# Peptides against a protein of PDB entry 5OOQ: the designs that were tried, part 182

Target 1, 227 residues: chain A of PDB entry 5OOQ
Amino acid sequence: YREDVRQVVTHPANALSFLQPGRLVEISVNGKDNYGWGAVVDFAKRINKRNPSAVYTDHESYIVNVVVNTMYIDSPVNLLKPFNPTLPEGIRPAEEGEKSICAVIPITLDSIKSIGNLRLYMPKDIRASGQKETVGKSLREVNRRFPDGIPVLDPVKNMKIEDEDFLKLMKKIDVLNTKLSSNPLTNSMRLEELYGKYSRKHDLHEDMKQLKRKISESQAVIQLDDL

## One batch from the design tools (peptide; made by RFdiffusion4, then SolubleMPNN)

Design b2_p27_1_s3 (from b2_p27_1, 7 letters changed)
Fold by OpenDDE base, seed 4:
Structure b2_p27_1_s3 (fold): chain B 227 residues (1-227), chain A 27 residues (1-27)
Amino acid sequence: as target 1 above (227 residues)
Amino acid sequence: SRAEELLERAKAGEILSEEEVKELLEL
């Protein structure tokens, strides 16, 4: 169901009006390379100058340029071609423990996992020295301010997707989410995790209280023996 | 604070302006 929602949300008819400069988007290239949240620079209709007869799917028919701050530092970013979503070999996000840099990458709509409700200020010339890094700093601050995740645009309330089948899909998802959230097992597991954390805290506090009592009792016995 | 207010509005699903996002981020 999540993929079905993603397909509708990222369709050109719905997505393009929300891909303004600075719009935050969550990026996953080829379902493997997760760049996290980036910021939209611009978009254009995909044109194949070498093969003008090339037919693209709706989700591959546009190229979106995005600033990411998670590019692996040793990625061959100099080989990136503007408006070419076929990324060179070695272009990847930094893994855990690796250093990252800011880069502008061309992606298709199919590489958008979600569209955020926030827009950053996008410099007019993102290719100018230091501009990508400025956006990168803003992206870091956004991630810091939203530790539970960046808010996603509501497809119905914000994007005004009024398709009846889509509305039915959203209702089904809401029912499922309600059932999952109301599932006594999920609540019990969370309660057990919380109780386990509270129990460990209580045990530590009780152990500390017992240790303090034993220390006080030992000091009192020493004072009685000196007496 | 203003930044905290804007943060809560964003979490509630309000679409903020670019200026409000700057304020939210204290940039």
Scores: peptide ipSAE 0.609, ipTM 0.945, DockQ to the pose 0.510
Fold by OpenDDE base, seed 3:
Structure b2_p27_1_s3 (fold): chain B 227 residues (1-227), chain A 27 residues (1-27)
Amino acid sequence: as target 1 above (227 residues)
Amino acid sequence: SRAEELLERAKAGEILSEEEVKELLEL
């Protein structure tokens, strides 16, 4: 369920309007490298100059530049290429006990775990001397003030995702969370069974695929009207 | 304090302005 929500939330149709400069996002690159919470600099549509005919998935079709304060100090940050989300070998977050530095990294929407409700002030020229470190200081203070985690945008109340299938998904998650909070042990086994039964009865994968298709079709219509 | 009030509002899911976030962080 969490991954299903993430797929909907990070889809361009929903995410881009909330990726303003300074927006906090939780970052995981390739499902392995967790950078924690970073701040959005900007985003752009992914263009391959060498292969203009390249087609990307919806979640890989945009590049988001983010400031992180968790980059391993010995990472080859000088090899980072603007608008290239394929990170060089050795670019990784610092492990426990390692020193970290601030860096701007290009990521795809698929590398966003969560979109926070907080937006930092983002300097106009983030590449100017000392500006990344200023954002890094703010990120440290945010993490200090929110020891239980940074608040995530509500997909329905804040992001106004009104898709019926998504609303049904959210309602089910709420029911499950309520049941888990009342009886954690009995409900965990039953939740796996219910999820197994539900996933078998409701092709949630197909429903999400249909939702993604409807969102893509709606975006295509909007782009046609702007022409 | 003002910062504590803003912190609780943020935790409650309110979207703060950039200025309010700055006040929250006391930076």
Scores: peptide ipSAE 0.611, ipTM 0.943, DockQ to the pose 0.589
Fold by OpenDDE base, seed 5:
Structure b2_p27_1_s3 (fold): chain B 227 residues (1-227), chain A 27 residues (1-27)
Amino acid sequence: as target 1 above (227 residues)
Amino acid sequence: SRAEELLERAKAGEILSEEEVKELLEL
């Protein structure tokens, strides 16, 4: 259930408008590396210069640069490539007892576990000396002030996700959370079905949007040839 | 305190400004 909600929330159509500089996001890379809460620097559409025809999933089609304060100190951060979400080997969060440092890492939307309701001040030049550490200090203070967890954006009230299938999903989750006795398995199957329908609808909508863009581009080219 | 008030507002799901978040964090 949480994953299905996450997929909807982190979809470009919903997430990008809330990924302003300084927005807090909870980060999990490759389902293994939990960096905790970081702060958004910026985002860009993923472009493959070597393969311009590369098709990415919606959740992999954007790169989000985030400041984390949990990078393992001996991680080869110098090998990080701008706008490359494929992290070098050895880039990982610090484990218990290890020292951590602040770093900016490029991630995909798929690596966002949750989007927080808090937004930090983000320095204009995060690469300048000491700026990452300033953000890192703020992140530590946030974690200290919110021991029970950083508040997450409400998908309906804050993000204004009004999709009927999603609303039904949220209602089902609420019912499940209140009804501890309801068989989790039956509800999970229904949630997967709802998400599948939502994903198909969104895929169709994006396909239509891409088609409209291609048509518009083609018309623009025709108009240029007629000039 | 102002910081405590802002903390409770944030916990209640209110979206704070960057300035309010700074005040909340007492930075």
Scores: peptide ipSAE 0.610, ipTM 0.945, DockQ to the pose 0.535
Fold by OpenDDE base, seed 1:
Structure b2_p27_1_s3 (fold): chain B 227 residues (1-227), chain A 27 residues (1-27)
Amino acid sequence: as target 1 above (227 residues)
Amino acid sequence: SRAEELLERAKAGEILSEEEVKELLEL
């Protein structure tokens, strides 16, 4: 169901009006390269100059340029072509322990995992020296201020998606989430019992809360994948 | 503080202006 929601939210008819400069979006390229939250620079309709007759799916028909602060430092960013979402080999997010840099990458709508409710100030000339890094600092501060995650736009309340089938889907998800939220307490008690034995020294309470949340989210994802 | 207030509003799902986001981030 999460994927179904994502498909609706990221459809051009719904997404484009919320992809203003500075809009925060969560980015996953090819289902594996997670760049985390980035900021929208601009977007354009995808045009294939070599094959003008190329037909793209709705989710691949637009290119969104986004600033990310998680690009692997040794990625060949100089090979990036504006408005070409086919990323060169070696373009990837930094892994744990690797250094990252700020970069502007072109992505498709299909690479948007979530649209945030926050907009950053976006410099007029993002390609000017130091501008990407300024946005990168803001992204770091956002992640610091929202340790539990950046707030996502509400598809109904904020995005005004009023399709009847979509509303039914959202209601179904809400019911499932309510059922899932009732189970984390039992799993949280077991986890608390397990970690309570370890927690004597470190303020593991926050880590446990985050882990409980991650487990709850993972269980929710697993149950949603089974549907 | 103003920043804390804006943070809570954002967490509650309120759409903030770019200026309010800047204040929230204390930039």
Scores: peptide ipSAE 0.618, ipTM 0.945, DockQ to the pose 0.592

Design b2_p27_1_s4 (from b2_p27_1, 7 letters changed)
Fold by OpenDDE base, seed 1:
Structure b2_p27_1_s4 (fold): chain B 227 residues (1-227), chain A 27 residues (1-27)
Amino acid sequence: as target 1 above (227 residues)
Amino acid sequence: SRAEELLARAKAGEILSPEEMQELLEL
């Protein structure tokens, strides 16, 4: 269910309006490399100059540049290409006991684990000397002041996602969380079974795909009206 | 303090401006 929520929240139709410069986002690249909370620099539609006919999924169709302060110090950051989300080999977060540096990395929407309610002041020229480090200091201070975690944007209250299927999903999650809080071990197995049964009964993947299509169609209509 | 007030608001889920975040962080 958390992944389903993440898919909806990080969809371009919902996410892009909240990816202003300085917005904090929690970053996980390829489901493996956890950079923690970073700050958005900017974003752009993904363009493949070599293959203009390349079709990207909605979650891969935009590139978000983010400042992270958890880059491994010996990572080949000089090989990073702006707006290329295919990261060079060796680009990874620092592990425990390793030194980290600040870096700007290009990621896809699919690499966003959560969108925070916090937005830092972002320097106008992040490429200027010392600017990334300034943002890095701010990120450290945020982590210090929010030891229980950075507050996440509420998908309904803050992001104004009003899709009926999504609201039903959120309600189900709330019910499940309430049940899990009362009996964590027995309810986790039942949740997986219920999720399995629900996933089988309601192809939530298909519903999400349909929702994604409807959102994509709605965006296409909005883009057509702006022409 | 102003910073403590802003921190409490942020922890309560209020969306602060970048300027308010600067005040919160005392930077």
Scores: peptide ipSAE 0.630, ipTM 0.948, DockQ to the pose 0.637
Fold by OpenDDE base, seed 3:
Structure b2_p27_1_s4 (fold): chain B 227 residues (1-227), chain A 27 residues (1-27)
Amino acid sequence: as target 1 above (227 residues)
Amino acid sequence: SRAEELLARAKAGEILSPEEMQELLEL
């Protein structure tokens, strides 16, 4: 369920309007490298100059530049290429006991675990000397002030995702969370069985993918009519 | 304090402006 919600939330049709400069996002690159919470600098549509005919998936079709304060100090940050989300070998977060530095990294939407409700004041020129470190200090202070975690944007109340299938998914999650809170062991086994049965009956992942395509097509038509 | 008020609002799920976030962080 969490991954299904993440796929909807991080889709370009939903995510881009909330990726303003300073927006906090939780970052995991390739499902392995967890950088924690970073701050959005900007985003751009992914263009391959060497292969203009390259077609990317929806979640890989945009590059988001983010400031992180968890980059391993000995990472080859000088090899980072603007607008290239394929990170060089050795670019990784610091492990426990290692020193970290601030860096701007290009990521795809697929590398966003969650979108926070918090938005930092972002310097106008993040490339200027000391500006990344200023954002890094702000990120540390946020983590100190929010020891229980940074609040995540509500997909329905804040992001206004009104898709019927998504609303049904959210309602099911709420019901399951309520049941899990009352009887965690019995409900976890039943949830896996129910999710397995539901996933088998409704390829929700494919249905959501089809719905996202329809929304994207509808938005493209609206943009064409406004031209 | 103003910072404590803003922190409570943020924890309650309110969307703060970047300027309010600066006040919250006391930077």
Scores: peptide ipSAE 0.627, ipTM 0.948, DockQ to the pose 0.598
Fold by OpenDDE base, seed 5:
Structure b2_p27_1_s4 (fold): chain B 227 residues (1-227), chain A 27 residues (1-27)
Amino acid sequence: as target 1 above (227 residues)
Amino acid sequence: SRAEELLARAKAGEILSPEEMQELLEL
């Protein structure tokens, strides 16, 4: 269910309007490199100059530049290429006991785990000396002030995602969370059973694929009307 | 304090401006 919500929230149709400079986002690259919460610098549509006919998935069709303060100090950050989300070998978060530095990394929407409700003040020139470190200090202070976690944007109240299938998904999650909070032991087993039963009975994957398609089609129509 | 008030609002799910976030962080 969390992945289903993430897919909807991070879809360009929903996410881009909330990726303003300074927006906090939780970053996981390639499902293994967790950078924690970073701050958005900017974003751009992904263009392949070598293969202009390249078709990307919706979640890979944009590049988001983000400031992170968890980059391993010995990472080859000088090899980072703007607008290339394929990170060089050795670019990784610092592990426990390792020193970290601030860096700007290009990521895809698929690397966003969560979009926070918080937005930092972002310097105009993040590449200027000391500016990344300033944002890094702000990120550390945010983590200190929010020990229970950074608040995530509410997909319905804040992002105004009003799709009926998505609302049904959110209601199901709320019911499951309420059940988990009332009886942790019985609810974990029931959640797995319900997840298994719902995964089997409702091709939520197909519904999500249909939803993505409908959202993409609706946006294509809106873009055509603006043209 | 102003910072404490803003922190409470943020924890309650209110969307703060970047300027309010600077005040919250006391930077």
Scores: peptide ipSAE 0.618, ipTM 0.945, DockQ to the pose 0.647
Fold by OpenDDE base, seed 4:
Structure b2_p27_1_s4 (fold): chain B 227 residues (1-227), chain A 27 residues (1-27)
Amino acid sequence: as target 1 above (227 residues)
Amino acid sequence: SRAEELLARAKAGEILSPEEMQELLEL
């Protein structure tokens, strides 16, 4: 269901009007390279100069240039070609413990995992010295201010997707989420947390009762020795 | 603060302008 929603949200008919400069998007390239949240620079219709007759799917028919701050530092970023979403070998996000840099990468709509409700101020010339790093600082600050995650655009409330089948899909997801939240497993985790808290309170209460008994017994023994 | 107000609005799902985002980020 999440993939079905993503397909609708990232379709050109829905997505392009929300890909203004500075729009935050969550990026996953080829289903494996997760760059996290980046900022849209611009987008253009995909044109293959070498093969003008090339036909692309709807989700591959546009190229979105995005600033990311998670590019692996030793990635061959100099080999990146503007408006070429086929990334050179070695272009990847930094892994845990690796250093990252800011880069502008061309992606397809299919590489957008989520569209955020946030839109950064985007410098006019992102290719000028220091501009990518400025956006990178903004992205870091966003992540700091939103520790629970960046808010995602609501497909219905914000994007105004009114397709009946999509609305039915969203309703099904809401019902499933409600069922998952009401699921005995979530209730069992809450019960385990409640039982953990209750067990801790009960253990503390039993410990206090045992301590009070020991204190009372020790006082009784002291009184017996004074007898 | 203005930044805290904007942050609360953003977390509530409001779409802020880029200018408001600059204020939010205190940049």
Scores: peptide ipSAE 0.624, ipTM 0.947, DockQ to the pose 0.589

Design b2_p27_2_s1 (from b2_p27_2, 12 letters changed)
Fold by OpenDDE base, seed 1:
Structure b2_p27_2_s1 (fold): chain B 227 residues (1-227), chain A 27 residues (1-27)
Amino acid sequence: as target 1 above (227 residues)
Amino acid sequence: MKIYRLENGGLVSDISVSDEELEAAVK
């Protein structure tokens, strides 16, 4: 169900109005490269000059440039091309123990895991020397100030998504979450989340969060089958 | 309205803060 929500939230009709410069977004590229929370620089409609007849899905029809502070230091960032979401080989987030740098990467809407409630006041020229690093420092501090995670935009209250089917979906999720909260396994997951809050390793916290989501989703499916 | 001043001088705002309010806070 969370994926269903993500699909709706990241649809251009809903997402673009919230992708102002500085908007925090949680980034996962190709479902494997998790960069964590980054800051939006800008976005544009995807145009293929080589193949103007190319048809993209809604979620691939826009490119969002985002500042991340988790880029692996030895990634070939010089090969990155603005508004080209096809990332060069070797572009990846730093793993635990590796050094990271700040970079601007072009992503599709499909690479947005969550849209944050928070927005940074961005420098006017992000490509100027030192500006990406400044944003990177800001991102680190924001993550520090929100150990439980950066608050995500409420699709209904904040994004004003009023589609009836979507509202029904959200209601179902709410009911399931209430049931799952009483589940012993969920309680164990909460303990892990609590541990993550005190963890100095942001990557570990994110991993735990992802695991929790997967477990919760699995349990939700089971509960639906049992109901 | 929630605006946060960061140690590096940066500003962070939540969705309740308008662009105008954010700009005003920068001054």
Scores: peptide ipSAE 0.523, ipTM 0.924, DockQ to the pose 0.673
Fold by OpenDDE base, seed 4:
Structure b2_p27_2_s1 (fold): chain B 227 residues (1-227), chain A 27 residues (1-27)
Amino acid sequence: as target 1 above (227 residues)
Amino acid sequence: MKIYRLENGGLVSDISVSDEELEAAVK
């Protein structure tokens, strides 16, 4: 059920409005490479210049650039290409005992494990010398301040996902959690229907994203003036 | 939602914006 929720949450129609610069996201690439919490730089629709007719799944149709502070130090980060989610060989998170560095990596929506209810005020030019490291320090500080974990966006309360089937899924999850059931149920067969409904709401969600961004930026400016 | 400003390599301040405030601005 958790995977079903993740599929709905990370669908473009739902996720894009919450991927503002500085938004914290939990990253897992290919279900194996866990980078932990990173900060969103930007996102764009995936375009294949070599094959304009390429069709991507909904969860692979957008590229999100994120700052992570858990990249293995000897990873070939110089080979990373902006907006290319096909990561070079050797790009991986640091394991226990290994040193890590900060990097900007392009990921698909499918690589987002969770969307946090927290944003960092991002520098204007993240590619400038020292800026990604600054974000990396801030990520460490966030993790320190939230030892019990970074708060995750509530799909219903915060993301306003009101699909009836999704709500039923959430209720089932709550019941299962309460009963400590060892037999998880799956609603994967209904995901295709949900995706069809959500895709039609994309334009509305983008409008909401722009508005939320403006509000957040305004609040950040106000705080600077009060300091 | 909480927003943290980055300054000198760390978090300087946090701004809490309620979901209600965000919704009110959209409406």
Scores: peptide ipSAE 0.103, ipTM 0.599, DockQ to the pose 0.038; fails the geometry check
Fold by OpenDDE base, seed 2:
Structure b2_p27_2_s1 (fold): chain B 227 residues (1-227), chain A 27 residues (1-27)
Amino acid sequence: as target 1 above (227 residues)
Amino acid sequence: MKIYRLENGGLVSDISVSDEELEAAVK
């Protein structure tokens, strides 16, 4: 269910309006490299100069530049290409005991685990010397001030996602969470069963795909009406 | 409206704060 929510939340139709400079986002690249919470610099539609006709999925169709403060110090950051989400080999977050540095990395929407409620006031020129480190310090302090985690945007209350299928999904999650809180063991097993059933039936995945399509279509219509 | 002042002088705001309000707080 969490992945389904993430897919909806990180869809361009929903996410882009909340990816202002300074927006905190939780970053996981390739489902493996967890950079933690970073700050959005900007985003742009993904353009393949080598293949202008390249078609990307909705979640890969935009590149988001984010400041992270967890980059491994010996990562070849000089090999990073602006707006290229295919990160060079060796670009990774610092592991425990390793030193980290601040870096701006290009990621896809699919690499966003969560969109935070919080937004940093960003320097005007983040590429200027020392500015990334300033943002890095800010990120560290924010993490310190929110030891229980940075608050995540509420998809319904904050992001105003009003899709009926999504709302039903949220209600189901709430019910499950309530049951889990009342009986952790029973709720865990039930959650696993429900998750397993939903995973097997692909119903939720299909619903998510349908939702993505509807969102994409709605965005296309809006873009067409604005021309 | 929640705006947080960081030790380094930076600002953090939640979703209830508009861009205009945030800019006003910087000034």
Scores: peptide ipSAE 0.543, ipTM 0.924, DockQ to the pose 0.618
Fold by OpenDDE base, seed 5:
Structure b2_p27_2_s1 (fold): chain B 227 residues (1-227), chain A 27 residues (1-27)
Amino acid sequence: as target 1 above (227 residues)
Amino acid sequence: MKIYRLENGGLVSDISVSDEELEAAVK
């Protein structure tokens, strides 16, 4: 269910208008490299100069530059190329016991796990000496102030996603969460209901994804122009 | 409206704060 929601939330038609400089986003690259919460620098539509006819999926069609404070200190950060989401070998988050540094990395929308409610006030020149570290300190303090996690944008209340199928999905998730919290003893029965609902949600999600794909590029362009 | 002042002087705002309000808070 979380993945279904993530797919809708991170779709260009929904996400781009909330990726202002300083927006906090939770980052997972290639499903394996978890950088935690970072801050958006900027974003741009993905362009392949070598292959202009290249077609990307909706979630891979934009590149988001983000500041992270969890980069492994010995990562070859000098090899990072702006607006190239294919990260060089060795670029990874620090593991337990390793030292980390601040870095700006280019990611796709597909690498966004969640979009935060919070936004940092960003320096105008993030690439200037010491600015990334300042943002890194801010990120650490924010994490400290929110020990239960940084609040995530509400897809309905904040992002104004009003798709009927999505609303139904959210209602189902809410019901399931309520049941999980209220009846810990019936967890086994809840799992079966969850699996049944998961199958239905998957079908609805695919339908929504297809519908959004048909209009997403046009809407995304409009949103970018309004930004 | 929720704006948070960090120890390093930085600012954090939630979604209820407009860009104009945030800029005003920085000045």
Scores: peptide ipSAE 0.555, ipTM 0.926, DockQ to the pose 0.611

